Peptides against a protein of PDB entry 5JXT. Designs and how they scored, part 23

Target 1, 319 residues: chain A of PDB entry 5JXT
Amino acid sequence: SLLPKKEINVYIGMSEMQVKWYQKILEKDIDAVNGAGGKRESKTRLLNIVMQLRKCCNHPYLFEGAEPGPPYTTDEHLIYNAGKMVVLDKLLKRIQKQGSRVLIFSQMSRLLDILEDYCVFRGYKYCRIDGSTAHEDRIAAIDEYNKPGSDKFIFLLTTRAGGLGINLTTADIVILYDSDWNPQADLQAMDRAHRIGQTKQVVVYRFVTDNAIEEKVLERAAQKLRLDQLVIQQGRAQVAAKAAANKDELLSMIQHGAEKVFQTKGAFGTMAEKGSQLDDDDIDAILQAGETRTKELNARYEKLGIDDLQKFTSESAYE

## One batch from the design tools (peptide; aimed at target 1 E67 T74 L78)

Design b2_p14_1_s2 (made by RFdiffusion4, then SolubleMPNN; from b2_p14_1, 7 letters changed)
Fold by OpenDDE base, seed 5:
Structure b2_p14_1_s2 (fold): chain B 319 residues (1-319), chain A 14 residues (1-14)
Amino acid sequence: as target 1 above (319 residues)
Amino acid sequence: MKITTRDVEISQRP
């Protein structure tokens, strides 16, 4: 029988560079961040801020003029300038040592470009599929990854492109480098490894930047997933339409952790303490803390009914 | 802020 998948949220501090860029994003639109635009502030402007903050959480090199150079090089700076890359680098080393194979999903094809450079830099053999990958090349990449004795360790996928019915049961580890606004897209992605033909325990690591917009993206995705499940169970098909964040919800999400980000001089959490020098014990501590917070997050939404989940704003989860 | 792509010139990708 297929073993149940384990899902662990991995809460990761921002690097110093991420903090600086996160501050710059907030400062650029500070009036909108402070709600000074009121009813006149466009939802589009708030969505743009959210998108920039999510890019910052993924990697600061997603911004023009962020990468150090000239000369531009692929080196350790590609890793230490993003908290997620620091954790990924240590985690992949562990995953490889245990004889596992890994799917890495992102919403951002440009992050996959960074991850390709990282794979080459570390000597990891990989396959890639995104939304622009031709059908024939997708089949070739899947077949190359799945072939018996494949030397491909990593499969890089955009979440939506990887969600399209493919079988990747030759991998047993899934890393969600970021989260989709639709939790069903992430479920579809992890279910590429968690299918009939899987012989190993599938483990899903969901990377979440701590004290940032991504915590609120995750909370909203968890809320939506629970709501969708309850609506299906209760036959109330009409409830699914209210899933788009309103202006006040987007503003609350943008404001989450902003004060602490402005007060911070340097990196966050374990990234401030250890930077790129995370050891195996630091990774174990991050994973254990993540498992605890994942259980707590799930337990918050499991107790809520449909009416509560529709009214629930992320602010009431910390009172 | 504008999104950048890692340029092929700086990429180690083939």
Scores: peptide ipSAE 0.126, ipTM 0.543, DockQ to the pose 0.046
OpenDDE base, seeds 1, 2, 3, 4: peptide ipSAE 0.053, 0.038, 0.053, 0.077; ipTM 0.595, 0.633, 0.611, 0.545

Design b2_p14_1_s3 (made by RFdiffusion4, then SolubleMPNN; from b2_p14_1, 7 letters changed)
Fold by OpenDDE base, seed 5:
Structure b2_p14_1_s3 (fold): chain B 319 residues (1-319), chain A 14 residues (1-14)
Amino acid sequence: as target 1 above (319 residues)
Amino acid sequence: MVVRTRDLELSQRP
């Protein structure tokens, strides 16, 4: 029988560079961030802020003029300037050492471009699929990854392109580098490794930038997933999963951690203490803390009914 | 110090 997948949220502090860019994004639209625009503030403007903050949480080199150069070359700065890359770099060494193979999912094809540079820099053999990959090239990449004795360690995928029914059961580790707004897209990504033909324990690591927009993206996704499950279980097909976040929800998400970000000089959390010098014990501590917070998050939503889950989207703006 | 694969043509990507 297929073993249940283990899911762990990995809460990661921002690097110093991420904090500086996160501050700059908030400052650029400070009136919108403070809610001073009121009813006149465009939902599109708030969505744009959310998207820039999510880019910052992924990697600051997603912004023009962030990458050091010219010359533009891959070096250790590609890792230490993003908290997620610091954790990824340590985690991939462990995953490789244990003889596992890994799927890495992102919402952002431009982040996969950074991850390609990283793979080449570390000498990791990889495959890639995104939304622009031709059908034939997609088949070839899957076959190359899945072939017996494949030397391809990493598969880089956009969550949506990877969700399309492919079998990747030759991987046993899944890294969600970021989260989809639709938790079903992330589940579909996990199900590429967690499927009939898998012989290993599938472990899913979900990267979440701590004290930032991504915590609220995760909470909203967890709430929506629980609501969708309860609606299916109760046969209440009419409970429309609440539409795209309203303005107040988006504003609350943008404001989450903003004060602490403005007060912070340097990096956050474990990135402030250790930076790129994370050891195996630091990774174990991050994973253990993540496992605890994951259980707490799940337990919070498991106790809620449909009506509570529908209301709680408004009340979590005041905590 | 390695040339970015982002700057390589698809034919030059490893």
Scores: peptide ipSAE 0.324, ipTM 0.882, DockQ to the pose 0.176
OpenDDE base, seeds 1, 2, 3, 4: peptide ipSAE 0.040, 0.039, 0.123, 0.047; ipTM 0.643, 0.618, 0.786, 0.677; seeds 1, 2 fail the geometry check

Design b2_p14_1_s4 (made by RFdiffusion4, then SolubleMPNN; from b2_p14_1, 4 letters changed)
Fold by OpenDDE base, seed 3:
Structure b2_p14_1_s4 (fold): chain B 319 residues (1-319), chain A 14 residues (1-14)
Amino acid sequence: as target 1 above (319 residues)
Amino acid sequence: MKVTTRSLEIAQRP
């Protein structure tokens, strides 16, 4: 029988470079961040800020002129300048040592470009599929990954491209490097490994930048998922979860952790303490804390009714 | 060295 998947949110501090770029993004649009635009603030402006903050949470090199150089090199700086890369680098070593194989999903093809260079730098054999991958090349990549005795350790996928009905049950680990606004897209990604033909316990690691916009992206996704489940269970098909955040929701998401980011003179949390020198005990602590916070997050939304789940609970970033 | 999308972009940076 297929074992239930284990899902763990992995809460990761920003690197010093990420903090600096996160501050810079907020400062550039400080009037919008402070809500000074009021009713006149465009939803488009807020969405742009959200997208820049999400890019920062993924990797600072997603910004023009952020990468150090010339000369441009593929080196340890590709890892230590992004908290998610530091954790990924340690986690992949563990996963490989366990004889597991891993799917890595992102919303951002440009993040996959960074992950390709990382895979080459670490000597990880990989396959890649994104939105631009031709149909024949997708088939070839899937077959190369799934073949008996495949030496491909990693499959890099955009969440949407990986969601397209493919079978990747030859992997048992799923890393969601970022989250989709639609929790169904992430579920469809997980279901590539968590399907009939899987023989191992599927473990899903969802990377979440701590004290940043990604926590609110995750909360919104969890809320929406629970609402969708309750609507299906109650036969109330008409309660389409509002697909798009309103302005106040977007503003609350942008403001979340902003004050703490402005007060931070360096990296966040474990990234400040250990940086790239995370050991196996540090990873275990991060995973254990993540498992606890994941249970708490799920329990929060499981107790809410449909009417409560339709309201975005903006916990003020200042409460 | 394996040619990647990013490696090509880097090579094109002014």
Scores: peptide ipSAE 0.336, ipTM 0.875, DockQ to the pose 0.099
OpenDDE base, seeds 1, 2, 4, 5: peptide ipSAE 0.327, 0.312, 0.092, 0.305; ipTM 0.867, 0.868, 0.732, 0.863

Design b2_p14_2 (made by RFdiffusion4)
Pose (drawn by RFdiffusion4):
Structure b2_p14_2 (pose): chain A 317 residues (1-241, 244-319), chain P 14 residues (1-14)
Amino acid sequence: SLLPKKEINVYIGMSEMQVKWYQKILEKDIDAVNGAGGKRESKTRLLNIVMQLRKCCNHPYLFEGAEPGPPYTTDEHLIYNAGKMVVLDKLLKRIQKQGSRVLIFSQMSRLLDILEDYCVFRGYKYCRIDGSTAHEDRIAAIDEYNKPGSDKFIFLLTTRAGGLGINLTTADIVILYDSDWNPQADLQAMDRAHRIGQTKQVVVYRFVTDNAIEEKVLERAAQKLRLDQLVIQQGRAQVAAAANKDELLSMIQHGAEKVFQTKGAFGTMAEKGSQLDDDDIDAILQAGETRTKELNARYEKLGIDDLQKFTSESAYE
Amino acid sequence: DPVYPTFVKRREEE
């Protein structure tokens, strides 16, 4: 029995420093922010703003010249200058206290570099797979974290790095520092720990910058995730739109017994006998329209799970 | 002793 994973959006604010940088990004190209300029502009200008705001929502130190002036030290400012780091510090502390281990995913490798300095600062044992990591390296990194009684606690990965089917069930908590544009990529990262071999409840925490660009980014991905489900669930429809033996057999046998029983004429003919007054015609049209409504209202409301013929139906016996 | 950030060293190398 594999427990369904718990996925939680943790909505996070921004530090005072992030607001300064967030405003500068929006100011440096306020024209494009207010939707100015021609409609012919290429997508490049706006996408550059998206990248900067994404970096800013992650950590201000991703911008050169942002860390406090030289010389540079690795201290508490690495935590309190990014809202996500403040939430993560207490979250990681609580995770270790309850005997849990955690996989931390990110889109940017430069952010895992910042998380490396954090892990060394707090004394956390950790592993990293980067996507810019050789094959033999990440094999050892997987094994080191999966070793029984492992020294490690945190596993730093990029959402795409490892490839398909790698197993990290020796962890039961997943933290998505930032989200991906395609929902399958984040969903695959969660299934590093949420797969066969996992014994404990998998909990996934997704850091989201509330009232900023990442909240809006998330709604789109949630929509695209919903669209994918509808396509996959309806993937049986085109194969259904020939005729089975039973379908053909049912068409022929339908009402055949009543035909054999009949010596004279059938229904509409036996009761009225090829002569029809106005009242008889009106009853035929009223009974037909009623049947027509009930038939259409029944089938136009159905779903794929009702129309889909099982392959075992072809096993006529 | 102050510890200099790894991410700054890597950035300077780039």

Design b2_p14_2_s1 (made by RFdiffusion4, then SolubleMPNN; from b2_p14_2, 10 letters changed)
Fold by OpenDDE base, seed 3:
Structure b2_p14_2_s1 (fold): chain B 319 residues (1-319), chain A 14 residues (1-14)
Amino acid sequence: as target 1 above (319 residues)
Amino acid sequence: APRIPKYILKRLAE
């Protein structure tokens, strides 16, 4: 029988470089961030801020001029300048040691380019599929990954390209490096490993930048998922969850953690305490804290009715 | 020579 997926949100502090770039993004559009634009503020402007903040949470090198150089080199700076890379680097060592194989999903093909450089730097053998991958090359990559005795440890996928009906049951670990606005896209990605033919416990690690926009992206995704479940259960097909956040929702998401980011000198959380020197105990603590917060997040939305789930509750950050 | 990152090479080609 297929075991249920174990899903763990992994809450990760920003590196010092991420904090600096996050501040810079907010400062560039400070009037929009403060809501000074009021009703005249364009939804497009707020969406652009959200997208820049999400890029920052993924890796600061997604911005031009963020990388140290010239000379431009693949080195340890590729890891320590992004909190998610620090955690990924430690987690992948553990995953490899336990004889697991891993799917890494992102929405950003440019992040997959960074992850390719990382894989080469660490000597990890990998496959890649994104939205630009030709159909034949996609089949070849899947077959190369799934073949008996494959030396490919990592599969790098964009969430949408990876969601398209493929079987990757030869992997038992799924890392969602970022989250989709549509929780169904992430579920479809997980279901590449979690399907008939899987013989292991599938574990899903969802990376979430702590005290940042990504917590609100996750909360919104969890809210939507619960709403979709209740709508199906109650036969109320007409309650289409408004797929797109309104301006006030986007503004609330942008403002989340912004004050603390402005007050922060250096890195956040475990990144401030340990930086790139995370040990196995630090990873266990992060995973345990993540498992607790994941249960709390799920329990919050499980108690809500359809009418409550249709409202964006900004106050869920204070309880 | 140090390897130029792939993501940098792609950005420079855009």
Scores: peptide ipSAE 0.389, ipTM 0.886, DockQ to the pose 0.662
OpenDDE base, seeds 1, 2, 4, 5: peptide ipSAE 0.379, 0.389, 0.364, 0.367; ipTM 0.883, 0.883, 0.876, 0.878

Design b2_p14_2_s2 (made by RFdiffusion4, then SolubleMPNN; from b2_p14_2, 9 letters changed)
Fold by OpenDDE base, seed 3:
Structure b2_p14_2_s2 (fold): chain B 319 residues (1-319), chain A 14 residues (1-14)
Amino acid sequence: as target 1 above (319 residues)
Amino acid sequence: MPKVPKYILKREKE
């Protein structure tokens, strides 16, 4: 029988470079961040801020002129300048030693470009598909990855391209490098490994930048998922979750952790303490803390009714 | 010559 997938949120501190860029993004639009635009603030402006903050959480090199150089090189700076890359780099070594194979999903094809450079730099053999990949090339990449004795360790996918019903049960580890606004897209991505034909325990690591907008993206996704489940269970087809965040929700998401980011000199959390010097014990601690916080997050939304889940109140989860 | 990262080369083409 297919074992239930284990899902763990991996909460990761920003690197010093990410903190600096996160501050810069907030400062550029400080009036919008402070809600000074009020009812007149453009939803598009807030969505743009959200997008830039999410880019920062993924990798600062997603911004033009962020990379060190010239000369432009692929080196250890590609890893240590992004908290997610530091954790990924350690986690992939563990995964490989365990004889596992891994799917890495992102919303951002440009992040997959960085991950390709990383794979080459570390000597990881990989496949890639995204939204621009031709149908024939997708088939070829999937077949190359799934073939018996495949030397391809990593499959790099955009979440939406990976959602297209493909079978990747030859992988047992799934890394969601970022989250989709629609939790169903992430579930569909996980179900590429967690499907009939899987013989191993599927483990899903969801990377979440701690004290940043991604925590609120995750909370919103968890809320939506629970609402979708309750609507199905109660037969209330008309409870369309407001799929799009309102302006106040977006503003609350942007403001989350912003004060602490402005006060921070250097990196966050384990990135401040150890940076690239994370060992196996540090990874175990991060995973254990993540497992605890994942259970707490799920338990919070399991207690909520449909009416509560329709209200995105940052505060109502504490009453 | 140091190999320019692929992510940079792709960005310059967009």
Scores: peptide ipSAE 0.381, ipTM 0.869, DockQ to the pose 0.579
OpenDDE base, seeds 1, 2, 4, 5: peptide ipSAE 0.014, 0.150, 0.356, 0.019; ipTM 0.513, 0.731, 0.860, 0.576; seeds 1, 5 fail the geometry check

Design b2_p14_2_s3 (made by RFdiffusion4, then SolubleMPNN; from b2_p14_2, 9 letters changed)
Fold by OpenDDE base, seed 4:
Structure b2_p14_2_s3 (fold): chain B 319 residues (1-319), chain A 14 residues (1-14)
Amino acid sequence: as target 1 above (319 residues)
Amino acid sequence: APVVPRYILKRLAE
């Protein structure tokens, strides 16, 4: 029988560079961040801020001029300048040592480009699929990854491209490097590994930048998922998933953790304490803390009724 | 030659 998947939110502090860029993004649009634009503030402007903040949470090198150089090189700076990369780098070593194989999902094809450079730098053999990958190339990549005795350790996917019904049951670990605004997209991604033909315990690690907009993205996705479940269970097909995030919701999400980010000198959390020097015990602590916070998050939304959950609107802003 | 990162090369091609 297929074992239930284990899902763990992995809460990750920003690197010093991420904090600096996060501050810069907020400062550039400080009037919008403070709500000074009022009713005149464009929803598009707020969405752009949200997207820039999400880029920052993923990797600062998604911004032009953030990378060191010229000359531009792939080196340890690619890892230590992004909290998620620091955790990923340690986690992948553990996963590989366990004889597991891993799917890494992101919303951002540009992040997959960074992850390709990372894979090459670490000597990880990988496959890639994104939204631009031709159908034939997708089949070839899937077949190469799923091949008996495949030396491909990592599959890099955009969440949406991974949603296309493909079978990747030859992987047992799923890393959601970022979250979709639609929790169903992430579930569909997980279901590439967690389906008939899987012989191992599937473990899903969802990376979440702590004290940043991604916590609100996650809370939002969790609220929507619970609402969807309750609607299905109650047969209330007419619970219109309230539309797109309103301006006030977007503003609240942008403001989340902003004050603490402005007050912070250096990195956040474990990134401030250990940086790139995370050991196996640090990873275990992060995973354990993540498991606890995951249970708390789920328990929070399990207690909410449909009416409380309906205060939440899901927009999928995809660039 | 230092291998220019692929993410940089893609950005420069855009």
Scores: peptide ipSAE 0.378, ipTM 0.861, DockQ to the pose 0.600
OpenDDE base, seeds 1, 2, 3, 5: peptide ipSAE 0.105, 0.279, 0.366, 0.322; ipTM 0.757, 0.864, 0.864, 0.846

Design b2_p14_2_s4 (made by RFdiffusion4, then SolubleMPNN; from b2_p14_2, 7 letters changed)
Fold by OpenDDE base, seed 1:
Structure b2_p14_2_s4 (fold): chain B 319 residues (1-319), chain A 14 residues (1-14)
Amino acid sequence: as target 1 above (319 residues)
Amino acid sequence: MPVVPRYVLRRQAE
């Protein structure tokens, strides 16, 4: 029988470089961030800010002029300048020692390009599929990854490309490097490894930048998932979950953690204390804290009814 | 060593 998947949110502090770029993004649109635009502020402008903040949470090198150089190198700076890369680098070493194989999902093809450079730098053999990958090349990559005795450790996928019904049960670890706004897309990604033919316990690590917009993206996705489940169970087909965030919701998401980001001169959390020098005990502490917060998040939404789940709690960053 | 930033190389491949 297929074992239940274990899902853990991994809460990760920003690097010093991420904090600086996060501040710069907020400062560039400070009037919108402070709500000074009022009813005149466009939803499109707020969505653009959200997208830039999510890019920053993934990797600062997604911005033009962020990468150190010239000369431009593939070196340790690719890792220590992004909190998610620092945790990924340690986690992958542990996973490899366990004899596991990994699917890494992202919403951003440009992040997969950074992860390719990282894989080459660390000597990890990998496959890649994104939205631009030709059908024949997708089949070839899947077959190469799934073949008996495959030396491919990592499969890099965009979440949407991975959603296309493919079987990757030769992997037992799933890393969601970022989250989709639609929780069903992430579930479909996990279900590439968590299918009939899987012989191992599937573990899903969801990376979440702590004290940043990604916590609110995750919260909204969890709320939507619970609402979708309750609507199906209660037969209330008319309760269309408000699929799109309104302006006030987007503003609240942008403001979340912004004050603390502006007050911060360096990195956040374990990234401030140890940076790239995270050890195995630090990773265990991050995973344990993440498991606790994951249980708390799930328990919060499990207690809510349909009517409560339809209300977005605009907790402002000042509460 | 790449002479151009990683983000420039990627934009040229798009």
Scores: peptide ipSAE 0.084, ipTM 0.705, DockQ to the pose 0.217
OpenDDE base, seeds 2, 3, 4, 5: peptide ipSAE 0.030, 0.037, 0.059, 0.035; ipTM 0.647, 0.671, 0.715, 0.689; seed 5 fails the geometry check

Design b2_p14_3 (made by RFdiffusion4)
Pose (drawn by RFdiffusion4):
Structure b2_p14_3 (pose): chain A 317 residues (1-241, 244-319), chain P 14 residues (1-14)
Amino acid sequence: SLLPKKEINVYIGMSEMQVKWYQKILEKDIDAVNGAGGKRESKTRLLNIVMQLRKCCNHPYLFEGAEPGPPYTTDEHLIYNAGKMVVLDKLLKRIQKQGSRVLIFSQMSRLLDILEDYCVFRGYKYCRIDGSTAHEDRIAAIDEYNKPGSDKFIFLLTTRAGGLGINLTTADIVILYDSDWNPQADLQAMDRAHRIGQTKQVVVYRFVTDNAIEEKVLERAAQKLRLDQLVIQQGRAQVAAAANKDELLSMIQHGAEKVFQTKGAFGTMAEKGSQLDDDDIDAILQAGETRTKELNARYEKLGIDDLQKFTSESAYE
Amino acid sequence: SDEKPLFVKRREEE
């Protein structure tokens, strides 16, 4: 029995420093922010703003010249200058206290570099797979974290790095520091720990910058995830739109018994006998329209799970 | 720590 995973959006604010940088990004190209300029502009200008705001929502030290002036030290400012780091610090502390281990995913390798300095600062044992990591390296990195009684606690990955089917069930908590544009990428990262061999409840925490660009980014991915479900659930429809033996058999046998019983004429003919007054015609049209409504209202309301013929129906016996 | 951050060193190398 594999427990369904718990996915939680953790909505996070921004530090005073992030606001300064967030405002500068928006100011440096305020024209494109207000939707100015021609409609012919290429997508490049706006996408550059998206990248900067994404970096800003992650950590201000991703911008050169942002960390406090030289010389550079690795201290508490690495935590309190990014809202996500403040939430993560207490979250990681609580995770270790309850005997849990955690996989931390990110879109940007430069952010895992910042998380490396954090792990060393707090004394956390950790592993990293980068996507810019050789094959033999990440095999050892997987094994080191999956070793029984492992020294490690945190596993730093990029959402894409490892490839398909790698197993990290020795962890039961997943933290998505930032989200991906395609939902299948984040969902695959969660299934590094949420797969066969996982014994404990898998909990996934997704850091989202509330009232900023990442909240809006998330709604779109949630929509695209919903669209994918509808396509996959309806993937049986085109194969259904020939005729089975039973379908053909049912068409022929329908009402055949009643035909055999009949010596004279059938229904509408036996009761009225090829002569029809106005009242008889009116009853035929009223009974038909009623049947027509009930038939259409029954089938136009159905779903794929009702129309889909099982392959075992072809096993006529 | 009074040491320079690893991410700063890597960035300067790039």

Design b2_p14_3_s1 (made by RFdiffusion4, then SolubleMPNN; from b2_p14_3, 8 letters changed)
Fold by OpenDDE base, seed 2:
Structure b2_p14_3_s1 (fold): chain B 319 residues (1-319), chain A 14 residues (1-14)
Amino acid sequence: as target 1 above (319 residues)
Amino acid sequence: STETPRYVLKRAAE
């Protein structure tokens, strides 16, 4: 029988470089971030800010002129300049020692390019597929990963490419490096490993940048998922339509953690204390805290009815 | 490694 998957949100502090770039993004559009003088910013402008903040949460090198150089090098700076990479680096070492194999999903193909350089730098054998990968090459990559005795440790996927009904049950670990706006896309990605033919306990690690926009993306995704479940259970088809974030929701998401980011000198949380020098105890602490916060998040939304879940209360951003 | 990252090379080609 297929074991239930274990899902853990991994809350990760920003590196010093991420904080600087996050500040720069907010400062560039400060009028929009502050909800300028009664003029409702365009939804497009707010969506652009959200996209830049999400890029920053993934890796600062996703911005032009962010990477140190020339000369450009593949070295430890690729890791320590992004909180998610620091945690990923430690987790992958643990996962490999356990004899597990891992799927890494991202929304951003350009992040997968960074992860390829990282894999080469660490000597991890990998496969990759994204939205641009030809059908034949995709089949070949899946077959190479799934073959008996495959030496491929990592599969790099865009979340959308993973959604195409592929079987990757030869992996038992799933890392969601970032989250989709649609929680169903992430579930579909998990279901590539958590499917008939899986023989191991599937564990899903969802990376979430702490004190940043990604917490609100996660909360919104959890709310939507619960709403979708209740709508299906109650046969109320009409409720599903309000899935797109409004301007006020986007603004609240952008503002979340912004003040603390502006006040912060250096990195956040464990990244400020230890930077890239996280030990195994630090990782265990991050995972334990993440498991607790995941249970609390789920418990919060499980108690809410349809009417409560439809009220996106902006008030929770100021507590 | 002193090799230019593939990430940087891909960006320069875009």
Scores: peptide ipSAE 0.136, ipTM 0.739, DockQ to the pose 0.689
OpenDDE base, seeds 1, 3, 4, 5: peptide ipSAE 0.056, 0.035, 0.059, 0.035; ipTM 0.695, 0.650, 0.693, 0.684

